# Ledger of designs, part 99: peptides against a protein of PDB entry 2AKA

Target 1, 299 residues: chain A of PDB entry 2AKA
Amino acid sequence: MEDLIPLVNRLQDAFSAIGQNADLDLPQIAVVGGQSAGKSSVLENFVGRDFLPRGSGIVTRRPLVLQLVNSTTEYAEFLHCKGKKFTDFEEVRLEIEAETDRVTGTNKGISPVPINLRVYSPHVLNLTLVDLPGMTKVPVGDQPPDIEFQIRDMLMQFVTKENCLILAVSPANSDLANSDALKIAKEVDPQGQRTIGVITKLDLMDEGTDARDVLENKLLPLRRGYIGVVNRSQKDIDGKKDITAALAAERKFFLSHPSYRHLADRMGTPYLQKVLNQQLTNHIRDTLPGLRNKLQSQL

## One batch from the design tools (peptide; made by RFdiffusion4, then SolubleMPNN)

Design b2_p18_2_s1 (from b2_p18_2, 11 letters changed)
Fold by OpenDDE base, seed 3:
Structure b2_p18_2_s1 (fold): chain B 299 residues (1-299), chain A 18 residues (1-18)
Amino acid sequence: as target 1 above (299 residues)
Amino acid sequence: SQQQQIDEILAEIDELLA
């Protein structure tokens, strides 16, 4: 059943050049969240490498189809650079930036055209995620004043589709009732059937406060529940702290925290990765008959 | 070709659904 995700990867690659047809609703997970919600850190923690663009404001400006593939070897490849294997993940970061700039220009504009990145690693489960631009109300650089709406329109192209699961990333140190991720998810998935909640920055909450009620799925219930994670601090990211060490610290955090100890086995980045792998696999299986029929009708 | 790729994928889907 692990072969289902690679199968959909091939479909994504095949349709990348022509764009996704409205009639072709590929099973996928779209990652949504406000700027600085911790989306990039979650994705990098899955790979165990620093490879995503960093900076202030809108860093992700094109959808990034991140295809993780379990393999005996570790390397990355881009669909737009066929035949080139990247073993230096800093070069991966640079290629994402270069390819983004090639299409959007230097004005920090956005484009709905995806970048397809495949990462082979012995340290990952098969998993495909679509990283989307962070929601913002503040234009940066030469961005148009309506950039907020452009981003929202781009996100809506993904999250409105029935076969799109939504990974809603929200920081715990902000009011979760006002989470951009949860708001957009509620808009397109009012019954919470397609949304998986991720709560970041649990380690940055004020003393005496916790997100236990959210993590226990009691405050804003989602059918697929919530998973808490602890990302590297900005200082640790800038200092290129080892992700393995950060994952150990995350585990320690949940185990030692009075409010989260009882949830520790259902929290953290490794558990999130496992859940997403299973959720996506099952989702593909459920949607595959309908997808088959739609594909046939396109021939 | 893209059509060939789609045909191959369809064949694999059929195998998985069988």
Scores: peptide ipSAE 0.294, ipTM 0.869, DockQ to the pose 0.629
Fold by OpenDDE base, seed 5:
Structure b2_p18_2_s1 (fold): chain B 299 residues (1-299), chain A 18 residues (1-18)
Amino acid sequence: as target 1 above (299 residues)
Amino acid sequence: SQQQQIDEILAEIDELLA
């Protein structure tokens, strides 16, 4: 059972190499959310390293297949540069940016061609996520005027697949009824069978307000529920505040908050990582017979 | 080759499903 995620990773790599990623409905988790919703911070918190591009506007401009693999060693590898082991995660960030620019140009355009990144770490559980561009309504810089629809179309290529789970990332300090992540999830998963809700920025909510009803799965019910997280502030990110310290602060936040204390053991980044590992593993198990048959029919 | 990789993975899947 522990080998199911790595097995699917090998399939992902094989299909990526032949350019057929879009044709096979592989069991995977697609990460969706508006710009600045906190998607990149959640992923970095899993790894415990700063390694994703940062900036204004669209940060993720290509799908990033992020394969986390539990290992005794810590390093990263890209599918597009096999044999090179990255131990400096700043170099990982630079490689993502360079590889993105190589394909999209420097005009902040997007491409549906994935980047495949594998991270080995003792601090991660086996977990594969597809980080997708953040949804936006306003083009910035040299972006095409229809960038919103380009992003939407790209997201739809992933989230419409039956075997795709959706990690919907929404900030708590915005109206959840207008969450881009939850809207797109509801559109393609109206019964909430494939969607996992992540609520970020719980620490930025106005005094006297909370997201308890959402986190208790009472307001906008999802079969797979909601998990709240607290990410580093932009100031903390810019100042390179230690992620380990941030995770400790997150735990303290939930334990000390009167509205969330009773949920604290089912909140936070470490719990989210565990849940995603388990859900993905189970999802792979459930879909594997169908996947096997499809693969056999194509050979 | 990619085909060999897929065949190997398919064999492993078959073992897991047996």
Scores: peptide ipSAE 0.275, ipTM 0.863, DockQ to the pose 0.646
Fold by OpenDDE base, seed 2:
Structure b2_p18_2_s1 (fold): chain B 299 residues (1-299), chain A 18 residues (1-18)
Amino acid sequence: as target 1 above (299 residues)
Amino acid sequence: SQQQQIDEILAEIDELLA
């Protein structure tokens, strides 16, 4: 069972190498959310390293297939530069930016061509996520005026697939009823069968307010439920606050908060990682017979 | 080759499904 995710990773790599990704509905988790919803921070918290592009506006401009692999060693590899091992995660960030710019240019445009990144680490569970561009309503820089729709169309290429699970990332300090992530998820998954809700920025909610009803799955119910997380603030990121320390602070937050204490064992980044690993593994197992038949028919 | 890789993966899938 522990080998199911690596097995699908090998399929992803094989299809990416020939540009045939569009023809196969691989079991995967697509990460969706508005700009600044906290998607990148969640992914970095899984790895325990700063390695994703940061900044204002659209940060992710190409799909990033992030393959986390539990290993005794810690390093990263890109499919587009196979054989080069990255041990400095700042160089990983720079490579993502360079590879993005190589394809999209300098105008902050987007491309549907994925970047494939594998991270080996003793601190991760086996997990594959597809990070997608953040949904936006306002073009920045030299972006086309219809960038919102371009991003949406790109996301739809992933989230409409039946074997795609959706990690919908929404900030708690914004109106959840207007969450871009939950809106797109509901559009393609109206019964909430494929969607996992992540609620970020719980520590930034107004005093006297909480997301208890959401986290208890009572407000906008999803079959797979909601998991709350607390990411580093922008100030913490700028101050280079250690991710391990931030994870400890996250645990303390849930344990000490009157509205969340009873949920604390089912909240936080480590729990999210475990849940995603389990759900992806189970999902692969369930879809494997159909995938086998599809693969055979394409040969 | 890529075809060999896919064939190997298919074989592994078959083993897992048996």
Scores: peptide ipSAE 0.291, ipTM 0.868, DockQ to the pose 0.601
Fold by OpenDDE base, seed 4:
Structure b2_p18_2_s1 (fold): chain B 299 residues (1-299), chain A 18 residues (1-18)
Amino acid sequence: as target 1 above (299 residues)
Amino acid sequence: SQQQQIDEILAEIDELLA
């Protein structure tokens, strides 16, 4: 069972190399959400390192296939530069930016061609996520006016696939009924069978308000439920606050909050990582027979 | 080769499904 995620990773790598990644319905988790919803922070919290591009506007501009692999060592590797081991995660960030710019140029355009990044770490569970560009209605820089639709089209290439699970990231300090993540998930998964909800920014909600009903799966029910997380503030990120310290603060937040204390053991980044590992593993197992048949028919 | 890699993966899948 522990080898199922690595097995699919090998398939992803093989198909990425031949440019057929879009035609194979691989069991995977696509991460969707609006700009500034906290997607990048969630992913960085899994790794415990700052390694994703930051800034205003669209940060992720190519799909990032992030393959987390539990290992005794800590380093990163890109599929496009095999043999180079990155131990400085700032260099990982720079490589993502450079590789993105190589394909899209400096106009902040997007490309559907994935970047494949594998991170080995003793601090991660085996988990593969496809980070997708944040949904936006506002072009930035010299982006084309139809950038919103380009992003949506890119997302749809992933989330419409039957074997794609959707990690819908929504901020709690915004109207969840208008969540970009939940909207797109509802569009392609109307019965809520493939969607996992992540609620960020719970610490930024107005005093006297909470997301208890959402987290208890009572407001907008998803079969796979919701998990709340607390990410570092932008100030903390800019100040290079340690992610380990942030995870401790997250735990404290849930334990001390009157509305969330009873849920605390089923909240937070570590729990989310565990749940995603389990759900992805089970999902791969369920889809593997069909995948085998499809692969054999294409050879 | 990529084909060889895919064949190896298929063999592993078959083993897991057996």
Scores: peptide ipSAE 0.290, ipTM 0.867, DockQ to the pose 0.655; fails the geometry check

Design b2_p18_2_s2 (from b2_p18_2, 11 letters changed)
Fold by OpenDDE base, seed 4:
Structure b2_p18_2_s2 (fold): chain B 299 residues (1-299), chain A 18 residues (1-18)
Amino acid sequence: as target 1 above (299 residues)
Amino acid sequence: SQQQQIDEILQEIDELLK
C-alpha cells in the first residue's frame, strides 16, 4: 500500500492546523541524537540537497516534520507558507531559520511547535521523519540554563508515544554505550521494539577499530537492527561536495572496508531510506485500525 | 474545513481497511 505514508501526511497537516492539542498518536519516525551526531546530514542525504540549518550547537530548534514525497519534479513547500514552491534549497534553509527565529527569538531557544516541510523529489522514497533538536548538556549563547531539560521534554513528547518509531542516530567515533540517542531510546523503548539504530562517522573511527559487532546487532541488540552510514565530512560540506558523489564514496567505503564489506548491501543511505520507507509503511498499516477508531471518536 | 479534511481521510482509511 504505497499510499499509506501520504495518507498520514494529510493527517499530520490537518492536525498541525489545529495546534498541539491534538492528542493523536500518529505513526511516525522521530529522529533523535546528540549534537553533531550526524542527524541533519542523514536527512540531507535522503534529499540529496543541503537545506537544513548549519552551525555550532543546536541546529534544529523546532521539530521539523520532513515529508519526503517521490515526484517527477523537485521542489519544497512549507505548511506555514502555502502556495510557495521552493526550488532553491538554500532558500529552504533560510526559511527554516527565519521561521525558527520568528518563534524562538534570537536567543537560540527552542519551541515545540513543528515546522512542516514537504519535499518533492524524484530521488526520494515516500518517507516522513520528525527531526528533533539534538540533545545537549551545555547551553550555548543565550540559551536558558535548563535547555537540556527543555530538549529532553520535547523529545519525550514524541518518543513516549506508542506509535512513534525512533531513529536513534549515534556516531561510531564515540562510545556507543554512552550514546544519548540510544539512552533515550532505551528509556522509552526498553525492549528495543520501536528503535532503529543509525551509526554515523564510521569513517572517523580510530585505526584498528570498527563497529562490526554493533552493525551486526550483537552488542546492543535492537529488533529493527542497525544501519551504518557515511556522511560528508565538514570539509566536504564546506567544499560543497556533491551529495551524489558522497553517496558513491559511502558505497565504496563499505565495499572496501574489511570489517563491513560483507554488510555492504545492508548499509548506506540508500538502504536506510528504503528500510525506513518499508518500516514506516508497515507500521502505519499495523496502527491504522486503532488510528481510525481514535479519529472517529474525536468527530 | 478541517473537519471535512478529517472526514475525507477517514473515508480513505475505511476503504484501505476493507
Scores: peptide ipSAE 0.305, ipTM 0.871, DockQ to the pose 0.614; fails the geometry check
Fold by OpenDDE base, seed 5:
Structure b2_p18_2_s2 (fold): chain B 299 residues (1-299), chain A 18 residues (1-18)
Amino acid sequence: as target 1 above (299 residues)
Amino acid sequence: SQQQQIDEILQEIDELLK
């Protein structure tokens, strides 16, 4: 059963190669959140490398199917350039940008055509995530005025699927009631059965405030609960702060914070990785019989 | 072919479901 995630990865690759014409509800985790919610930082923390595009506005402009595979080696591969092994993750970032621009042009538009990226690393658990464009209400540059709705329509193609789990990323330093991630999750998962909450920017909350009630699943209950994380600041990223050091600082943050110390063992990026690996594995197991039957019927 | 790949994956799924 340890190979369930790689098995589904092979299905994803096969369907991507044929243009995804099949109405396949593959078990997957879609990552949703507003712009600057910290999605990219969470994903980079999983890999332990800086490899995602950075910038203002919409950074992720195509779905990124990120397939993490535990391996003794460290390298990345793209489905669109099979056989090329990337060991420099800066080159991975550049390839994502180039491949995105190839399809969307230079207008910072979006495309629903996914990029498939596989990362082999000794530092990751087997985990597949679909990173989706950040939700926004304000067009930037020469983006079309309806970019908000284009993004929403793209997200809906993923999150409406019954076998799609939703990783809803929300910043703690913003009103959670206005979280774009939680709003869209509530729309398609009103009972909170498929949604995992991630709360970022806990270190940026105003003094005297905390997200304890949220993290204890008391404010906006999700069946799968909430996990708090602390990402690198933009200053830390620009200063090339090591992700390993940032993860240690994250652990220290939770352990030393009066409101979170009792939750510390169920918080942080490493715990999030474990939870997502376990939940995805279990989810695949639960959906596999139905998936098998569907595949058989389409042959 | 992609179809062959899918068939192989389907067989592996069948083995896992036993």
Scores: peptide ipSAE 0.281, ipTM 0.864, DockQ to the pose 0.641
Fold by OpenDDE base, seed 2:
Structure b2_p18_2_s2 (fold): chain B 299 residues (1-299), chain A 18 residues (1-18)
Amino acid sequence: as target 1 above (299 residues)
Amino acid sequence: SQQQQIDEILQEIDELLK
């Protein structure tokens, strides 16, 4: 079963090279959420490295196909830069920024052309995620006035596909009923069959409030449920707090919180990674017969 | 070739589906 995700990765690479990504409904997980919802932090926590662009406004401006591969070695490779192994993840961040700017220019626009990044690490489970631009309402700087709709249209290209699972990332310190992630997920998955909820910023909730009902799947029920995580604060990121230390703090948070202690074994980044690996593996198994038939028809 | 790669993947899929 561990070979199913790498098999689909090979298909993704093959189709990305020929520009036919739009015609294949490959089993994948699309990551959706508002700007500053914590999507990038979740992905970095899986890898245990700082490697994604940071900043205010729209940070992710192209789809990032992030292929995590369990390996004895630690390095990254880009599909657009074959043969170059990155061992410094700061250089990975710089390459993402440079490749983004090469296509979008300096106007902070977006492009639907994916960046394909593979990360080999002993600290990851096999997992492929498609990180998508964060949803926004107001353009900043020299962004086009219709940037909100451009982002939405881009997201819809992924999340409308039947074989696409949706990782909906919502911050707990905002009104969940108005979550951009859950709204778009409900639009394309009204029965909540393809959506996995992630609740970030649980440590930033107002005193006397908690997300217990959400995490117990009682408020806005999803078939695949919700998983709470605690990311590094902006202060922690600026201070270069170690991700390993942050993961330990996350575990402590859930264990010590009176509203979450009983859920602690089903919360946190390591558990999320495990669940996503299992969900994706099972999803690939279920979709593989249909995918095989579709591929055969294209030969 | 790209086509050969796809063919190889299809064969692997077929083996997994047996």
Scores: peptide ipSAE 0.305, ipTM 0.871, DockQ to the pose 0.602
Fold by OpenDDE base, seed 3:
Structure b2_p18_2_s2 (fold): chain B 299 residues (1-299), chain A 18 residues (1-18)
Amino acid sequence: as target 1 above (299 residues)
Amino acid sequence: SQQQQIDEILQEIDELLK
């Protein structure tokens, strides 16, 4: 059933065009995390390209339906720009920013209307993720004072859906008990059935500390477990460090770290991609009969 | 049309569920 993810992608595209994405409860993975939790870096590491908006504050201001498709060629396409193939991923970034601004205006507001981006690449597994705005408590620029709640409400539109899996991205160098991602996941998934934990910034933890207990699923158990990743530093990103080199460094990090060596084969970005592909595929399979019936009833 | 696309997808779903 290798074609299940592309099949759901076609559904997503069809319903996005008519503004009904929220009503169908399509099987999907919503990515949640606080600002600077490393969400964008995780997604870029999947593609192996820099293509997401960068900056301080709320960078993602619309849901980004990121459809990764394994292909012999490498290019991106937007649903709102049908027929245009992007081979320069800097242009992809600019298009995301432009399309975001077109809908939200210049006040750095947010909109629940998704951007649909499909990336074809020989370096990706079939995987669809919905990148959501980072949770924040502080308005920036001309944002309304209730922006925190607007973001929360937007996230809730996705993560409350029964067929939505939650990729909860939390930085290891912060108190995980205060993780915005894990808090929202716990609120809507109290039994931890739909949540996959991602722990970023493991390389930025204080000397003598580690996230072993979390990664071993002992501290805050999730049925679907936790996967640690090491993203490029901000310096590396600014310096345009090659993502391939960063992935090699990530592998080396886990293999060489005394606390994580035994977990190394179940850590890192490539493993995360594999797990997400498998979990999404299985999730689609499990939900497909119900989805079919629902779709039929709406025709 | 979107409806045609949905119908095609539904047919594919039905085939996969067989």
Scores: peptide ipSAE 0.307, ipTM 0.872, DockQ to the pose 0.657

Design b2_p18_2_s3 (from b2_p18_2, 12 letters changed)
Fold by OpenDDE base, seed 4:
Structure b2_p18_2_s3 (fold): chain B 299 residues (1-299), chain A 18 residues (1-18)
Amino acid sequence: as target 1 above (299 residues)
Amino acid sequence: DQQAQLDAILAEIDALLA
């Protein structure tokens, strides 16, 4: 069974045209995390390009269905503007912002209506992720005072679905027991069957501290385990540090760190991408019989 | 058009499950 991810991508595209159907439970991976958890950086590291909105506060304000497709060519396409190929990823960022603002207005509100973005690249494995708004407690600007709950409600529309895997992104330099990502994952997946843990900011931990126990799946065990990554610093992002160079630095970090060296081959962005590809493929295979029946009923 | 697309996808799924 090959090309399962592209098959589901076609389903996603087809159903997006009809509108969101609550009865449809497509196998997918939802990405959850608090603001500044490093979620967007993880996704950009997969592509090797800067293409997601940046800024303070809530950056992602609509679900972004990010369909990565391995290809010999590199370009992006949006479902809402078919036929337009984006080769400049800055233009991709601008389109995401424009399309978001078109629906949400200027008040920095949120909308549950997804943006569908497909990225063709030789640097990616086939992988589909749903990037969700970062969890926050404090409204900014003219956001409604209940924005926290609006975001949570939006996330719940995805993560409560049985066929939704959860990529929980948590920063290591914060108390992991209080991780927003792990909390919401535990709420909807109490047995840890659908959750994959990503630990960011390992390079920003205090000297003499480490997340070894978490990464070894000993502290807060998940069936699907944890993968540590090192993202570019904000300074590096602002300075337009090359993502390829950052990935090399990430590898060096794990190899040279006394607490993580033994885990180095099971850490880092490239390994995460591989694991997610495999996990999603297997998950689609397992859910396909049920999906077939649901699809038939939808027709 | 959309219905035809869904039918085609369903057929592909059926083929994979056969």
Scores: peptide ipSAE 0.288, ipTM 0.861, DockQ to the pose 0.616
Fold by OpenDDE base, seed 3:
Structure b2_p18_2_s3 (fold): chain B 299 residues (1-299), chain A 18 residues (1-18)
Amino acid sequence: as target 1 above (299 residues)
Amino acid sequence: DQQAQLDAILAEIDALLA
């Protein structure tokens, strides 16, 4: 059953090569969130490596199709440079940056053309995510004044698809009612059928406040619920703090926090990874008959 | 080549649905 995700990966690669990504409505998970919501940190925590671009403003400027594959070996491959195996994840980061700049130029523009990255690792579950540019209202550098709408339009190409699940990443230290991620999710998924909520920065909430009601799915209910995570601080990332240590600290956070202790077994990055693997697998299974028919009609 | 690849994937899907 876990072979379903790799099967869809092959479809993604095949259709990316022919430029027909939009026609099949492949089962996938699109990651959405405001700038600095913690999306990149969540993805890196899944892999256990630092490999995503860093910086101010819009860091992700092209969709990144991140295909995680459980394997006995650890390496990465890009669809755009077939045959090259990356074992140094710093080189992976540099390749993402270079490939992004090749298409978008130096003005920090965006492109809807995805980068396909496959990561083989013994530390991951089979999981495919599409990391999308962070939503912003303010242009950075030489970005066009309408960058907000360009990003939104790009996101809509993914999240409007019926077979697209939405991983909505929202920081806990901001007003959840104003979450860019949840707003866009509600727009395209008003019944909350396709949206999984991730709440980051729980460790940065003011003393005496908590996100318990959100995490218990009582405030803004999603059918697929919410999962809280604690990411490394930017200082910790810059200092190359070990991700394994960070994951242990995350576990300790939930276990020791009075408001979250009872939820601790259903929180944290490892649990999120498991849930996403299961939900994506089930979603592929449910959509497979329709996918088969669509695929046949296009041949 | 591309069509052959898609045909192979379709066959895999059919096998899973059988």
Scores: peptide ipSAE 0.268, ipTM 0.847, DockQ to the pose 0.512
Fold by OpenDDE base, seed 2:
Structure b2_p18_2_s3 (fold): chain B 299 residues (1-299), chain A 18 residues (1-18)
Amino acid sequence: as target 1 above (299 residues)
Amino acid sequence: DQQAQLDAILAEIDALLA
């Protein structure tokens, strides 16, 4: 039962090409979270490259189907740019921005039309994630006043599907009870069966506070649990801090923190990547019989 | 051909489920 993720990737590409994305409930992981929750940083840490749009407000404005493929070579390719291999990940970022603007315009609007990006790298596990726009309550620029609801409606198109796992990204330095990610996850997955919690910004919590109870799955229990991560700060990103160095610092953080030391082997970005690979693979296996029948009906 | 591609994928799924 190897290469299940690449198999589903081929299905994703085929259905994206014909515009029939809504007809099949493909096993996938949708990434949800508020703006500035750290979603993009988590994804970039998997790749080890800076390649996602950055800035204040809404940076992801179209769904990004990010297909990570373990390979001996490192390059990226877009489904909309067949035959073009990107080796400079700054160019990948620029292409995402350009393709987003081409469809949405320059008014910071959103579109439900996905961008399909495949990244080949020796540093990744096979993993497909759908990065979704960050939830917000405040329109910026020329955004419509109902942008909050437009984003919500877009997210619901993914997270309501039975075969969609939800990667709920919440910052630890905010009230987790009011986490946009956990709220939407609870709405569509009240039993906590499809949701994986990611807690970011653990290094930015107030002195004397910690997220131990959350990470131990005792406060807001999810069947699939929580994984804490430490991303680069905005200052570190602006200062071009190396992701490899950041991952080492993350490991050191968990090992040295009194509240997290005992959890250190089940925390951090590398562990998250492994867990997501395993969970997605298992999820595909479990859903494959049903997917087979649905696929047959489409032929 | 997209139809051929889908047929091939279906065949792979069938082989995995056999």
Scores: peptide ipSAE 0.281, ipTM 0.858, DockQ to the pose 0.528
Fold by OpenDDE base, seed 5:
Structure b2_p18_2_s3 (fold): chain B 299 residues (1-299), chain A 18 residues (1-18)
Amino acid sequence: as target 1 above (299 residues)
Amino acid sequence: DQQAQLDAILAEIDALLA
């Protein structure tokens, strides 16, 4: 079975058009993590472009259905503005911000209505992710005091679905036991069947410490395991450090690190992308019969 | 139009499952 991810993309688009969002149990990967966990950087590294909103606090304020499609050309399209091809990814970022503000206003509020973004690129594998707002404890700006719970409720609309895989993004330089991503994943997936762990900020760990036990799936085991990545620093992002160079540095990091060199072939952003492509494809295949029946019942 | 799209997708799924 080929082209399963594009098939589901068409379903996503169709259901989005009719306002069927979180109620649909499509095979998908929801990205969860605390604020500043590195979610946006992971997604941008897949594309190799800077295109996501940046800033302090809650940056993602609407679900972003990011559909990566391998293609001979590079451009982006939004479902809400069909026919417009974006080749400048700064314009993509601006469109995300504008479309977010259009719905939420300028008060940094959130909305459960997804933004659907498709990126065609020769540098990506077919992969669809739903980027969700980062979990937070502290409201910023004029956000409502209960913003934490609003975000949580939004996340739950996705991660409670049986066909939803969870990409749990946790920073290594924080206590993993307190990872917001892993906590919510454990709540809805107590057996760790649907959760893929991503460990960011491995390069920011204190000297003499490492996340080897986590990455070897020995500390907090997940059936689908953990993958470590090294993202650009905020300074590098602000300085527009090339993502290609950052990916090379990531590879070098794993190869040269005494605690991770033996895992280097199963670490890094490119490997993560491959794993997610494979896991999503297989997951779609497994859920396709059920999806067929659900679709039939809606006709 | 949306219904037709869904029908087409369903047909494709059926073909894959055959």
Scores: peptide ipSAE 0.267, ipTM 0.850, DockQ to the pose 0.498

